# Ledger of designs, part 10: peptides against a protein of PDB entry 5HB3

Target 1, 150 residues: chain A of PDB entry 5HB3
Amino acid sequence: RQMQDRCMSEYNQRIRNAPEGSIDPFRMACYKIIGRCDLSNRSLDGLQTDVNDWIWLQFNLARETDRSLELAGESYGLAELQASIREIGLKHFPKTAAEDTNGSFGMFFYLQILAGMFEQAIAYLYPFSYVDAVHFAIALTYYGLLRPVD

## One batch from the design tools (peptide; aimed at target 1 V51 I88 F93 M107)

Design b1_p12_4_s1 (made by RFdiffusion4, then SolubleMPNN; from b1_p12_4, 5 letters changed)
Fold by OpenDDE base, seed 4:
Structure b1_p12_4_s1 (fold): chain B 150 residues (1-150), chain A 12 residues (1-12)
Amino acid sequence: as target 1 above (150 residues)
Amino acid sequence: SRLDELLKQINS
């Protein structure tokens, strides 16, 4: 808690007082990841990142904690992450094979799997790749991760 | 969002 408070204090101080462009983005990233500062902003400004970096960050920031122990604005769990993934799916990924122009469906499937959205992931993948969807479904079922509808 | 930007790049 002391560390978190310190990080938050330093983060806030820097964000408010530092000249634009003078903030070390890596330091700010550390405050965010370690100190859990400003979780409402789940991006790392000033860093070259890709989708893998993004999802990594989201998982690191996502905590299944009692919200009563966290500041309201600093609560972010798996459910919120999953909601975000759903949203981006609706906005940026093909809904059908006919809409798939570049094979990006695989990325969305991947993101859903990472986020534990197994049923949704399989359901999404199925129209794009039947065989792959079945294979994943079998595997996920075997490990007790997929809840098939009877 | 940053993700939106990244995804736009993927879909471009």
Scores: peptide ipSAE 0.169, ipTM 0.827, DockQ to the pose 0.659
OpenDDE base, seeds 1, 2, 3, 5: peptide ipSAE 0.103, 0.163, 0.122, 0.157; ipTM 0.799, 0.823, 0.808, 0.822

Design b1_p12_4_s2 (made by RFdiffusion4, then SolubleMPNN; from b1_p12_4, 5 letters changed)
Fold by OpenDDE base, seed 2:
Structure b1_p12_4_s2 (fold): chain B 150 residues (1-150), chain A 12 residues (1-12)
Amino acid sequence: as target 1 above (150 residues)
Amino acid sequence: SRLDQLLAEINS
């Protein structure tokens, strides 16, 4: 906790007092990831990132802890991540095969799988690729991860 | 969100 408090202090100091453009983005990333500073902002400013970087960051920041022990704005768990994935799904990915123009359905399936949204992922994939959906369903069921009745 | 931006780029 002492280290975290120090990180938070330094993070806040830099955010408030550092001249614009003078902050080392890698240092700020360290404060975010290691120090868990300002978890309400789950992005890395000043760094070029992709979807893989984003999802990696979300998992690293997500914690299944008692929210009552966390400061306001410093709580983020799997449920919130899953909610984010659902939201971007609604906004950016095809709902049906007929809507798929770029073949991006696979990316949304991938994100749902990563986020542990197995039932939803299979249900989503099914109309795009029946065979793949069945194969993944079998695999997920085998490992006890798929609950079809839920 | 940042993800929205990234996905917008992918789908554009």
Scores: peptide ipSAE 0.199, ipTM 0.828, DockQ to the pose 0.533
OpenDDE base, seeds 1, 3, 4, 5: peptide ipSAE 0.177, 0.188, 0.016, 0.177; ipTM 0.823, 0.824, 0.515, 0.824; seed 4 fails the geometry check

Design b1_p12_4_s3 (made by RFdiffusion4, then SolubleMPNN; from b1_p12_4, 6 letters changed)
Fold by OpenDDE base, seed 5:
Structure b1_p12_4_s3 (fold): chain B 150 residues (1-150), chain A 12 residues (1-12)
Amino acid sequence: as target 1 above (150 residues)
Amino acid sequence: SRLDKLLEEINS
């Protein structure tokens, strides 16, 4: 708690008082990740990140609901992350094979799998790659992660 | 590309 308070204080002080462009973006990232400062902003200011960096950050910022209640901060858990991935999918990824120009469907499939959205991931993959969807479905079912739709 | 737009949003 003392460390968190210190991080918050330093973070706020730097945001308010530091000249523009003088703040080390990696240091600010540390305050966000370790100090849990400014969690309403889900991006790392001053850093260019890819999808892998983004998803890593989201998982690190996400907390289990029970612990988030102890921290006076906004609750962001797996459910919220899943919702974010759904929204990203609707906005930025192809819905049909005909819309797929760059093979980006695989990335959205990957994100859904990482977030534990197995049924949705398989359903999404199926029209793009029947064979792959079937293989993943079999594997996920074998490990008890996929519930067959009745 | 749509992926480029996603990256722009993530870095925004």
Scores: peptide ipSAE 0.327, ipTM 0.882, DockQ to the pose 0.170
OpenDDE base, seeds 1, 2, 3, 4: peptide ipSAE 0.305, 0.305, 0.313, 0.311; ipTM 0.876, 0.875, 0.878, 0.878

Design b1_p12_4_s4 (made by RFdiffusion4, then SolubleMPNN; from b1_p12_4, 7 letters changed)
Fold by OpenDDE base, seed 4:
Structure b1_p12_4_s4 (fold): chain B 150 residues (1-150), chain A 12 residues (1-12)
Amino acid sequence: as target 1 above (150 residues)
Amino acid sequence: SRLDKLLEEIMS
């Protein structure tokens, strides 16, 4: 708690007072990760990141807690992450094989799997790769993770 | 690349 408070304080101080272009993005990233600062901005500005970095950050920031218990009144949990992934999918990923020009469907499938959106992931993958969808469905069913009617 | 640009947009 003390460390989190310190991170929040330093983060806010630097955001407000640091000269333009003088902010160390790595330091700010540390504050964000450790302190869960500024959860409305779930990106690492000024850093070269990829989708794996992004999703890693999302999971690190995600907490299943009441908003009232969060510092600064911000909350971000798995449900919010899943909602974000849904939105990303709608905006940035192909919905049909015909729309897939770069094979990005696999990435969206991957993101959904990571976020525990198993039913949606399988449903999404199915028209792109029937065989793979079936294999994953079998595996997920075996482990009791696939609930198509729930 | 096209993919990189897509990722940038997603992560923004």
Scores: peptide ipSAE 0.018, ipTM 0.461, DockQ to the pose 0.147
OpenDDE base, seeds 1, 2, 3, 5: peptide ipSAE 0.008, 0.018, 0.018, 0.018; ipTM 0.418, 0.476, 0.462, 0.445; seed 5 fails the geometry check

Design b1_p12_5 (made by RFdiffusion4)
Pose (drawn by RFdiffusion4):
Structure b1_p12_5 (pose): chain A 150 residues (1-150), chain P 12 residues (1-12)
Amino acid sequence: as target 1 above (150 residues)
Amino acid sequence: STFEEELYEALT
């Protein structure tokens, strides 16, 4: 309780609202991770990072809590992470094979799998490659990670 | 890849 309060406040007063270009980029990153500061802006600004670093941060900052009482601030768990993956799908990725030329649909399928969006990931992949979709579904069904119809 | 770089810039 103490450390979360001190770390959150310290980050707001002496880092976010501090002179720009003065605070080490990695240090700001360490505070965002350790203290989960500013869950509203989950980016790694000021660092040479790629899409995998961004993806990692989304999960790294995610935490699951019992759905019974409040958290300090806004919650960020698997549910919120999935909601974010969904909008990225509509905005940046195609749904039909006609919209895809470079083979990028695989990235969105990969993202949905990471987020546990198994039903949606298989349904998304089938139009691009029914063979792979059929077999990935078999792999998931074997372990019990695919909700079937009654 | 080029696509991954463009995706990163779009996401950030």

Design b1_p12_5_s1 (made by RFdiffusion4, then SolubleMPNN; from b1_p12_5, 6 letters changed)
Fold by OpenDDE base, seed 2:
Structure b1_p12_5_s1 (fold): chain B 150 residues (1-150), chain A 12 residues (1-12)
Amino acid sequence: as target 1 above (150 residues)
Amino acid sequence: SKVLEELHKKLT
């Protein structure tokens, strides 16, 4: 808790008071990750990142906490992560096989699987690869992860 | 729904 408070303090101080261009993005990233600072902004500003970096950060920041116990704190759990993945999907990934130019559908499928969005992942994969969708559906059902009513 | 239908067909 003390470490988190220090990270938050330093993070906020630097964002507000640091001269333009003087902020070390790596240091800010450390505060973000360790201190879970500013959970409304779940990106690493000033750093070149890819999808893997992004998803790694999301999972590191996500915590299942009882919202009732969080006094005026920012909450970021699985539901918020899933919402973020849906948003990213809508913005950056093909919706249909006809829109797929680079075979990027697999990455979005992967992100949905990571986030436990199994039904949505299978539904998404189906028009791109029927065989793969069926195989994953079988596997997910076998492990009790796929809910057929959803 | 189609995937689930196919799944049911394969599992039965």
Scores: peptide ipSAE 0.015, ipTM 0.458, DockQ to the pose 0.019
OpenDDE base, seeds 1, 3, 4, 5: peptide ipSAE 0.013, 0.015, 0.015, 0.016; ipTM 0.381, 0.386, 0.426, 0.467; seeds 3, 5 fail the geometry check

Design b1_p12_5_s2 (made by RFdiffusion4, then SolubleMPNN; from b1_p12_5, 5 letters changed)
Fold by OpenDDE base, seed 2:
Structure b1_p12_5_s2 (fold): chain B 150 residues (1-150), chain A 12 residues (1-12)
Amino acid sequence: as target 1 above (150 residues)
Amino acid sequence: SSFLEELHKKLT
């Protein structure tokens, strides 16, 4: 708690008071990751990041907290992460096999699996690769992770 | 949903 408060204080101070161009993006990234600072902005500003960096950051920031205890804080849990993945999927990934130009459907499938969106992941993969979708569905069912969606 | 339901029925 004390460390988090210090990170938050330093983060906010730098954002508000640092001269333009003087902010070390790596230092800010450390504050964001360690202190969970500014959960409304879940990106690493000033750094070149890829999808793997993004998803790694999301999982590091996501916490299942008792909402009753977070009276004054920003909440970011699995539900919010899943919502973010859905949004990214809608914006950046093919919706149908006909829209797939570079085989990026696999990455979106991967993101959904990581986020525990198993039913959606299988449903998404099915039109792109029937065989793979069936194999993953079997595996997920075997582990009790796949549930019928109402 | 129908596909997933059918798949679930086949796998259970």
Scores: peptide ipSAE 0.013, ipTM 0.404, DockQ to the pose 0.020
OpenDDE base, seeds 1, 3, 4, 5: peptide ipSAE 0.008, 0.008, 0.009, 0.011; ipTM 0.396, 0.392, 0.426, 0.405

Design b1_p12_5_s3 (made by RFdiffusion4, then SolubleMPNN; from b1_p12_5, 4 letters changed)
Fold by OpenDDE base, seed 3:
Structure b1_p12_5_s3 (fold): chain B 150 residues (1-150), chain A 12 residues (1-12)
Amino acid sequence: as target 1 above (150 residues)
Amino acid sequence: SEFEKKLFEALT
């Protein structure tokens, strides 16, 4: 708790008072990841990041915790991440095979699987590749992650 | 979001 408070204090001080261009972006990243500072902004400013970095960050910040126990005063869990993935999917990924111009459907399928959205992922994949969808469905069912419909 | 922008740039 003392460490958490210190992280929050230093993070806020740096954001408010540090001269432009003087902030160490790696230190700020540590405050965000370890100290869970400013969880409303789930990005790493000043760093060259790609999609993999974003994915890693989202899943590390998403915690399965009771909101009442969050020391940071902000909560971000798997449910919120799933909601974000759904929103991104609606905006940026093809909804049908006819809309697929660059083969990006695989990335959205991947994001859904990572987020535990198994039923939605299989349903999404099926019109793009029914063979792959069936194979994944069988595998997920075998491991108890997909529930067969009655 | 910044991610959305980067993703969009990567997809276009």
Scores: peptide ipSAE 0.052, ipTM 0.763, DockQ to the pose 0.145
OpenDDE base, seeds 1, 2, 4, 5: peptide ipSAE 0.057, 0.042, 0.045, 0.067; ipTM 0.791, 0.755, 0.764, 0.794; seeds 1, 5 fail the geometry check

Design b1_p12_5_s4 (made by RFdiffusion4, then SolubleMPNN; from b1_p12_5, 6 letters changed)
Fold by OpenDDE base, seed 2:
Structure b1_p12_5_s4 (fold): chain B 150 residues (1-150), chain A 12 residues (1-12)
Amino acid sequence: as target 1 above (150 residues)
Amino acid sequence: SSFLQQLHQALT
């Protein structure tokens, strides 16, 4: 708690008072990750990041806390992460095989699997690669992770 | 999806 409070205080102080261009983006990233500062902005500003960096950050920030105990009013858990992945999917990934020019469907499938969106992931993969979708479905069923919703 | 239900039924 003390460390988190210190990170929050330093983070807020730097955002508010630091001259433009003087902020070390790596230091700010450390405060964000360690202190879970400003959970409404789940990006690393001033750093070049890829999809892997983004998803890593999301999982590091996500916590299943009893909403009643988080004093800070901002909750970020698995449900919010899943919502973010859905939004990214809608904006940046192909919806059909006909739209896929770069083979990027695999990355979105991967993100959905990481987030535990197994049914959606299989449903998404199926039109792109039937064989792969079936294999993953078998594996997920074997582990009891695939639960078809009515 | 009907597919996932069918698949689940076939695999369980």
Scores: peptide ipSAE 0.017, ipTM 0.502, DockQ to the pose 0.020
OpenDDE base, seeds 1, 3, 4, 5: peptide ipSAE 0.006, 0.016, 0.016, 0.017; ipTM 0.318, 0.500, 0.516, 0.510; seed 5 fails the geometry check

Design b1_p12_6 (made by RFdiffusion4)
Pose (drawn by RFdiffusion4):
Structure b1_p12_6 (pose): chain A 150 residues (1-150), chain P 12 residues (1-12)
Amino acid sequence: as target 1 above (150 residues)
Amino acid sequence: TLDDYFADINAS
């Protein structure tokens, strides 16, 4: 309780609202991770990072809590992470094979798998490659990670 | 920056 309050406040007063270009980029990153500060802007600004660093941060900052009471601020768990993956799908990725030329649909399928969006990930992949979709579904069904129809 | 990541993927 104490550390979260001190760390959150310290980050807002002495880092976010501090002179720009004065605070080490990595230090700001360390505070955002350790204290989960500013869950509203989950980016790694000021660092040479790639898409995998961004993806990692989304999960790194995610935490699951019992659905019974409040958290300090807004919650960020698997549910909110999945909602974010969905909008990225509509905005940046195709749904039909005609919309894809480079083979990028695989990245969105990969994202949905990471987020545990198994039903949606298989349904998304089938139009691009039914063979791979069929077998990935077999792999998931074997471990019980695919909700079948009654 | 986030849009650029996905633009680079779609261009590769």

Design b1_p12_6_s1 (made by RFdiffusion4, then SolubleMPNN; from b1_p12_6, 5 letters changed)
Fold by OpenDDE base, seed 4:
Structure b1_p12_6_s1 (fold): chain B 150 residues (1-150), chain A 12 residues (1-12)
Amino acid sequence: as target 1 above (150 residues)
Amino acid sequence: KLDELFKKINAS
């Protein structure tokens, strides 16, 4: 708690007082991850990141906590992450096999799986790769992660 | 930034 409070204080001071671009991006990342500062901004400015970095960050920021219990006054849970992934999917990934030009459907499937969106992931994958979707569905069902329709 | 990230993915 003390660390979080300190991070939040420093973050707020820097964001208010520091010239744009003068803040160490890595330090800001630490404030965000450790201090959970400014969770409304889930990106790391000034850092070279890829999708793996992004998803890693999202999971680190995601907490299943009551907003009232968070010192930062902001809450970001799995549900919010899942919502973000849904939005990303709608905007940036093919919706049908016909729209798939580069095989990026696999990435979206992967993101959905990571986020525990199993039913949606399988449903999404199915038109792109029937065999793979079935295999994953079987596995997920076996582990009780997929809710099959009767 | 997020949009840019995934635009790159979609373009790859």
Scores: peptide ipSAE 0.224, ipTM 0.828, DockQ to the pose 0.829
OpenDDE base, seeds 1, 2, 3, 5: peptide ipSAE 0.210, 0.214, 0.216, 0.221; ipTM 0.821, 0.819, 0.821, 0.825; seeds 2, 5 fail the geometry check

Design b1_p12_6_s2 (made by RFdiffusion4, then SolubleMPNN; from b1_p12_6, 7 letters changed)
Fold by OpenDDE base, seed 5:
Structure b1_p12_6_s2 (fold): chain B 150 residues (1-150), chain A 12 residues (1-12)
Amino acid sequence: as target 1 above (150 residues)
Amino acid sequence: RLDELFEKIRNS
């Protein structure tokens, strides 16, 4: 708690008082990750990141702990992350193979799998690649991760 | 294009 309070204090002070571009983005990232500062902004400014870095950050910031125990005062868990991925899918990813011009369906499938959205991931993948969808479905079922809806 | 898509995701 003391460390978190210090991080939050320093984070807030730097955001308010530091000249633009003077703050080390890695230091700010440390405050975000370790100090859980400003969790409403789940991005790392000033850093070159890819989708893996982004999703890693989302999982790192997501907590399954009770909101009452969350020192940051903000609630962000797996359910919220899953909801976020769902919304991202609706906004930014193709719904059908006909809409897919850049092969981005695989990225959305990947994000859904990482987030444990297995049924939705398989259902999404099927119209793009039924063979791959069937293979993943078999594997997920074998490991007890896929629960087919009757 | 995937990079652009990622940026959209990041900013969502």
Scores: peptide ipSAE 0.190, ipTM 0.833, DockQ to the pose 0.134
OpenDDE base, seeds 1, 2, 3, 4: peptide ipSAE 0.187, 0.178, 0.087, 0.108; ipTM 0.830, 0.827, 0.772, 0.791

Design b1_p12_6_s3 (made by RFdiffusion4, then SolubleMPNN; from b1_p12_6, 7 letters changed)
Fold by OpenDDE base, seed 5:
Structure b1_p12_6_s3 (fold): chain B 150 residues (1-150), chain A 12 residues (1-12)
Amino acid sequence: as target 1 above (150 residues)
Amino acid sequence: RLDELFEEIRNS
C-alpha cells in the first residue's frame, strides 16, 4: 500500500508538473504497471509498442479482485477486457469477408482467443476461414473450452 | 495497415 501510494503520488506530480517531453516514458510505464496509476488510461504513451504489448498490458492491468479491495479505486477485470475487445471489434474490424480489405480478421480472432472469448472467436472466424474455424473449434472442444450454444 | 489499425485500437 505504501509503495502504491508513493507511485500514485509521484505519477500525479509528474503528470501535473513535469514539462512536456521531460518525463521518461519507461518510468511512467512502471507507475502504470506496478503502481496501477490512472487505470482509466490503459495505454503507454511515448513507447513504441505493438499489439502484443498492448494486450499484455491489458491483461496485466486486469484484476479479478473485488473492487473494494483494489487500492486504485478502479475495477478492471477480465469481463471489462472482454467487453473492450468486443467494442474494438465492432469499431475497427471487418464483420464479413467482403469487408476485409487488409486481412485484419486474424488479429481480432487472436484477441478474442486470448481473452477467452472462444465461442465468439469461432463464430467470427467461420465466415472468413471455414477450415480454420473448424480446426480451432475441434481443438477448443477437445480441451473443454468451447461450449457450443444450441 | 495493421500497424495503423493497432494504433487506432491503442488510442481507443
Scores: peptide ipSAE 0.118, ipTM 0.790, DockQ to the pose 0.134
OpenDDE base, seeds 1, 2, 3, 4: peptide ipSAE 0.117, 0.079, 0.108, 0.117; ipTM 0.785, 0.763, 0.783, 0.789; seed 2 fails the geometry check

Design b1_p12_6_s4 (made by RFdiffusion4, then SolubleMPNN; from b1_p12_6, 8 letters changed)
Fold by OpenDDE base, seed 4:
Formats: C-alpha cells, sequence, structure tokens
Structure b1_p12_6_s4 (fold): chain B 150 residues (1-150), chain A 12 residues (1-12)
C-alpha cells in the first residue's frame, strides 16, 4: 500500500510538473503497471509497442474485481478486456475471407484465444481456415477449454 | 490506441 501510494504521488507529480518529453516512458510504464496509476489510460505513451505488448499490458492491468470493490468506480477485468477485443474485431479485422487482404484474421484469432474467447475464436477462424479451425477445436476440446454448443 | 498498433501490424 505504501509503495502504491508513493507511485501514485510520483506519477501525479510528474504528469503535472514535468515538461513534455522529459519523463522516461519506461518509468511511466512502471508506475502504471506496478503502481496501477491512471488505469483509465491503458496505453504506454512514448513506447513503440506491438500487439503482443498491448495484450500483455491489458492482462497485467486487468484484475479480478473483488466483489467488495464493485461499489468502487471503474473496474477493469477479463470481461472488459474481452469486450474490448470484440469491439476491436468488429472495427479493425476482416469479417469474411473476401475482406481479408493482409491475412490479419490470424491476429484476431490469436487475441481471442489469449482472452479465453475460445468458442468465438474458432467460429471466427472457421470460414478463413477450415483445417486450422478444426485442429484448434480438437486441441481446445481435449484440454476442456472448448464447450461445444449442444 | 490499438488502431496505431494494428496499422503497424498491417505495415509489417
Amino acid sequence: as target 1 above (150 residues)
Amino acid sequence: KLDELLEQIRNS
């Protein structure tokens, strides 16, 4: 708790008082990840990141909301992350093979798998790659992760 | 924003 309070204090002080560009982006990232400062902003400004970095950050920032904290303000957990991935998919990824120009369907499949959206991931992949979808479905079923709809 | 990341992926 003391460490978090200190991180939050330092974070707020730096954001308010430091000249633009003078703050080490990695230091700010540490405050965000470790100190959980400014969780409404789930991006790392000033750092070159890829999708893997983004999803890693989202998982680190996502916490199981203690039911006791449901009364408190903005909660960000797995459900919110899954919702975000769904929205990203709708906005930025191909819905059909005909729309896929860059083979980006695989990335959206990957994001859904990471977020535990297994049924949706397989359903999405199926029209793009039947063989891959079947193989993943078999594997996920074997490990008890895929729940076939009766 | 993920938009920028996605753009980087598309350009990669």
Scores: peptide ipSAE 0.070, ipTM 0.801, DockQ to the pose 0.571
OpenDDE base, seeds 1, 2, 3, 5: peptide ipSAE 0.059, 0.056, 0.057, 0.062; ipTM 0.785, 0.778, 0.782, 0.791; seeds 1, 2 fail the geometry check

Design b1_p12_7 (made by RFdiffusion4)
Pose (drawn by RFdiffusion4):
Structure b1_p12_7 (pose): chain A 150 residues (1-150), chain P 12 residues (1-12)
Amino acid sequence: as target 1 above (150 residues)
Amino acid sequence: MLDEYFAEVNAS
C-alpha cells in the first residue's frame, strides 16, 4: 500500500511532469513496470524497441484479481488485454485471404493465441489456412483449451 | 509507434 502510493505519486510529480529529456528513458520504463504506473499508456517511449517489446509489456503489466472488489485506479487484466488485441485486429489485420499478400495474418493469430483467445484465433486462421487451423484446434482440444459446441 | 510496428509487419 505504501510503496504503490509513493511510487505512483513520485512518477507523476517527478518524472511525467518533470523536464523533458532530463529523466533516463530506461528509468521511466522501470517505474512503469515495477509500479505499474500509467496503465493507460502502455508504451516504451524513448527506447529502441520492436513489436515484441510492445507485446511483452502488455502482458507484463497485466494482472488478474478476484472479481469481488475494486482496485486502486482502473483494472488491467486478461480481459482488458484481449479487448485491446481485438481492436488491433480490425484496424491493422485482414480477415480474408484476398486482403493478405505478405502472410501477416499469422501475427494476429499469434497475438490471439498469446491472449488465450483460442476460439477466436482458430476461427480467424481457418480462411487463410484450414489445414493449420484444424490441427492447432486438435492441439488445444487435447489439453482442453477450446470451448466446443454442445 | 504502435501503428508503425504493425505497418512493418504487414510490409514484411

Design b1_p12_7_s1 (made by RFdiffusion4, then SolubleMPNN; from b1_p12_7, 7 letters changed)
Fold by OpenDDE base, seed 3:
Structure b1_p12_7_s1 (fold): chain B 150 residues (1-150), chain A 12 residues (1-12)
Amino acid sequence: as target 1 above (150 residues)
Amino acid sequence: KLDELFEKIRSS
């Protein structure tokens, strides 16, 4: 608690008082991840990041706790993350093989798998790659992660 | 193109 309060204080001080361009983006990232500062902004400004960095950050910021138990007063769990992934899928990824111009379906499949959206991921992959979808379905079933439906 | 797509995702 004391450390978190200190992080919040330092974060606020630097955001308000530091000259533009003088803030260490890695330090600010530490305040966000460790201190849970400004969780409404789930991005790391001033850092070159990729999709793996983004999804890693989302998981680290997500908590399976009641809002009342969160010191930051914000509630963002796995369900909200899954909803976000579903939303970005609807907005930015192809729905059918015919819409796939850039081969980006694999990235959306990857994001769904990481988020534990196994049934949705397999269903999504199937029209793009039948063979891969079947192989993943078999593997996920073997490990008890996919529940076959009649 | 993939990088551009990621930037769109990140900004969403």
Scores: peptide ipSAE 0.183, ipTM 0.828, DockQ to the pose 0.136
OpenDDE base, seeds 1, 2, 4, 5: peptide ipSAE 0.103, 0.099, 0.113, 0.103; ipTM 0.784, 0.786, 0.793, 0.787; seeds 1, 2, 4 fail the geometry check

Design b1_p12_7_s2 (made by RFdiffusion4, then SolubleMPNN; from b1_p12_7, 6 letters changed)
Fold by OpenDDE base, seed 3:
Structure b1_p12_7_s2 (fold): chain B 150 residues (1-150), chain A 12 residues (1-12)
Amino acid sequence: as target 1 above (150 residues)
Amino acid sequence: KLDQLFEEIRAS
């Protein structure tokens, strides 16, 4: 708690007072990840990042913790991450094969799988790639990760 | 294209 408060203080101080362009982006990333600072902003400014970096960050921020033990407004769990991925899907990814102009369906499938949204991921993949969806479904079922529904 | 899409996602 004391360390978290210190991180918050330093984070806010640097955001407000540091000269433009002088902030060490890696230090700021440490405050966010370790100190749980400003979780409403789930991005790392000033760093070259890709989708893998983004999703890694989301998982680290979406910690399985007792929300009552965290600072007010600084809680983010798996359920919220899954909800965010759903919203991203609705906004940015094709919903049918006919809408797929960029071939980006694989990225959304990837994000859903990482987030443990297995049933939704398979259902999403099926119209884009029948063969791949069936193979993933078999594998996920074999490992007890997919819950078949009647 | 995927990089651009990711930037749009990140910015949302």
Scores: peptide ipSAE 0.084, ipTM 0.767, DockQ to the pose 0.137
OpenDDE base, seeds 1, 2, 4, 5: peptide ipSAE 0.060, 0.064, 0.052, 0.052; ipTM 0.723, 0.744, 0.717, 0.723; seed 4 fails the geometry check

Design b1_p12_7_s3 (made by RFdiffusion4, then SolubleMPNN; from b1_p12_7, 8 letters changed)
Fold by OpenDDE base, seed 3:
Structure b1_p12_7_s3 (fold): chain B 150 residues (1-150), chain A 12 residues (1-12)
Amino acid sequence: as target 1 above (150 residues)
Amino acid sequence: RLDELLQKIRSS
């Protein structure tokens, strides 16, 4: 609690008062990850990040916790992350094989799998790669992760 | 920021 208070104080101070270009982006990242600062902004400014970095951050920030226990007063869990992935898919990834010009469907499939959205992931993959979708479906079913009748 | 990242993904 005391540590979190300090993190919040320093985070806010730097955001408001630090000279332009003087903020250490790694320090700010530490405040966000460890201190849980400003959870409504789930990005790392000043760092060159890719999708792997983004999804890693999302999972670290997504906690199954009571909101009352969070100093930030914000709640972000797996359900919210899954909702975000759905929105990302709708906005930025191909819906059909005909729309796929650069093979990005695999990335969205990957994100859905990581987030435990197995049924949606298989349904999405199917029109792009029938064979792969079937193989993943078999494997997921075998391990009890896919609910075909649900 | 995420939109920018995703735009890069789509363009790659």
Scores: peptide ipSAE 0.033, ipTM 0.709, DockQ to the pose 0.747
OpenDDE base, seeds 1, 2, 4, 5: peptide ipSAE 0.029, 0.029, 0.043, 0.030; ipTM 0.701, 0.682, 0.753, 0.709; seeds 4, 5 fail the geometry check

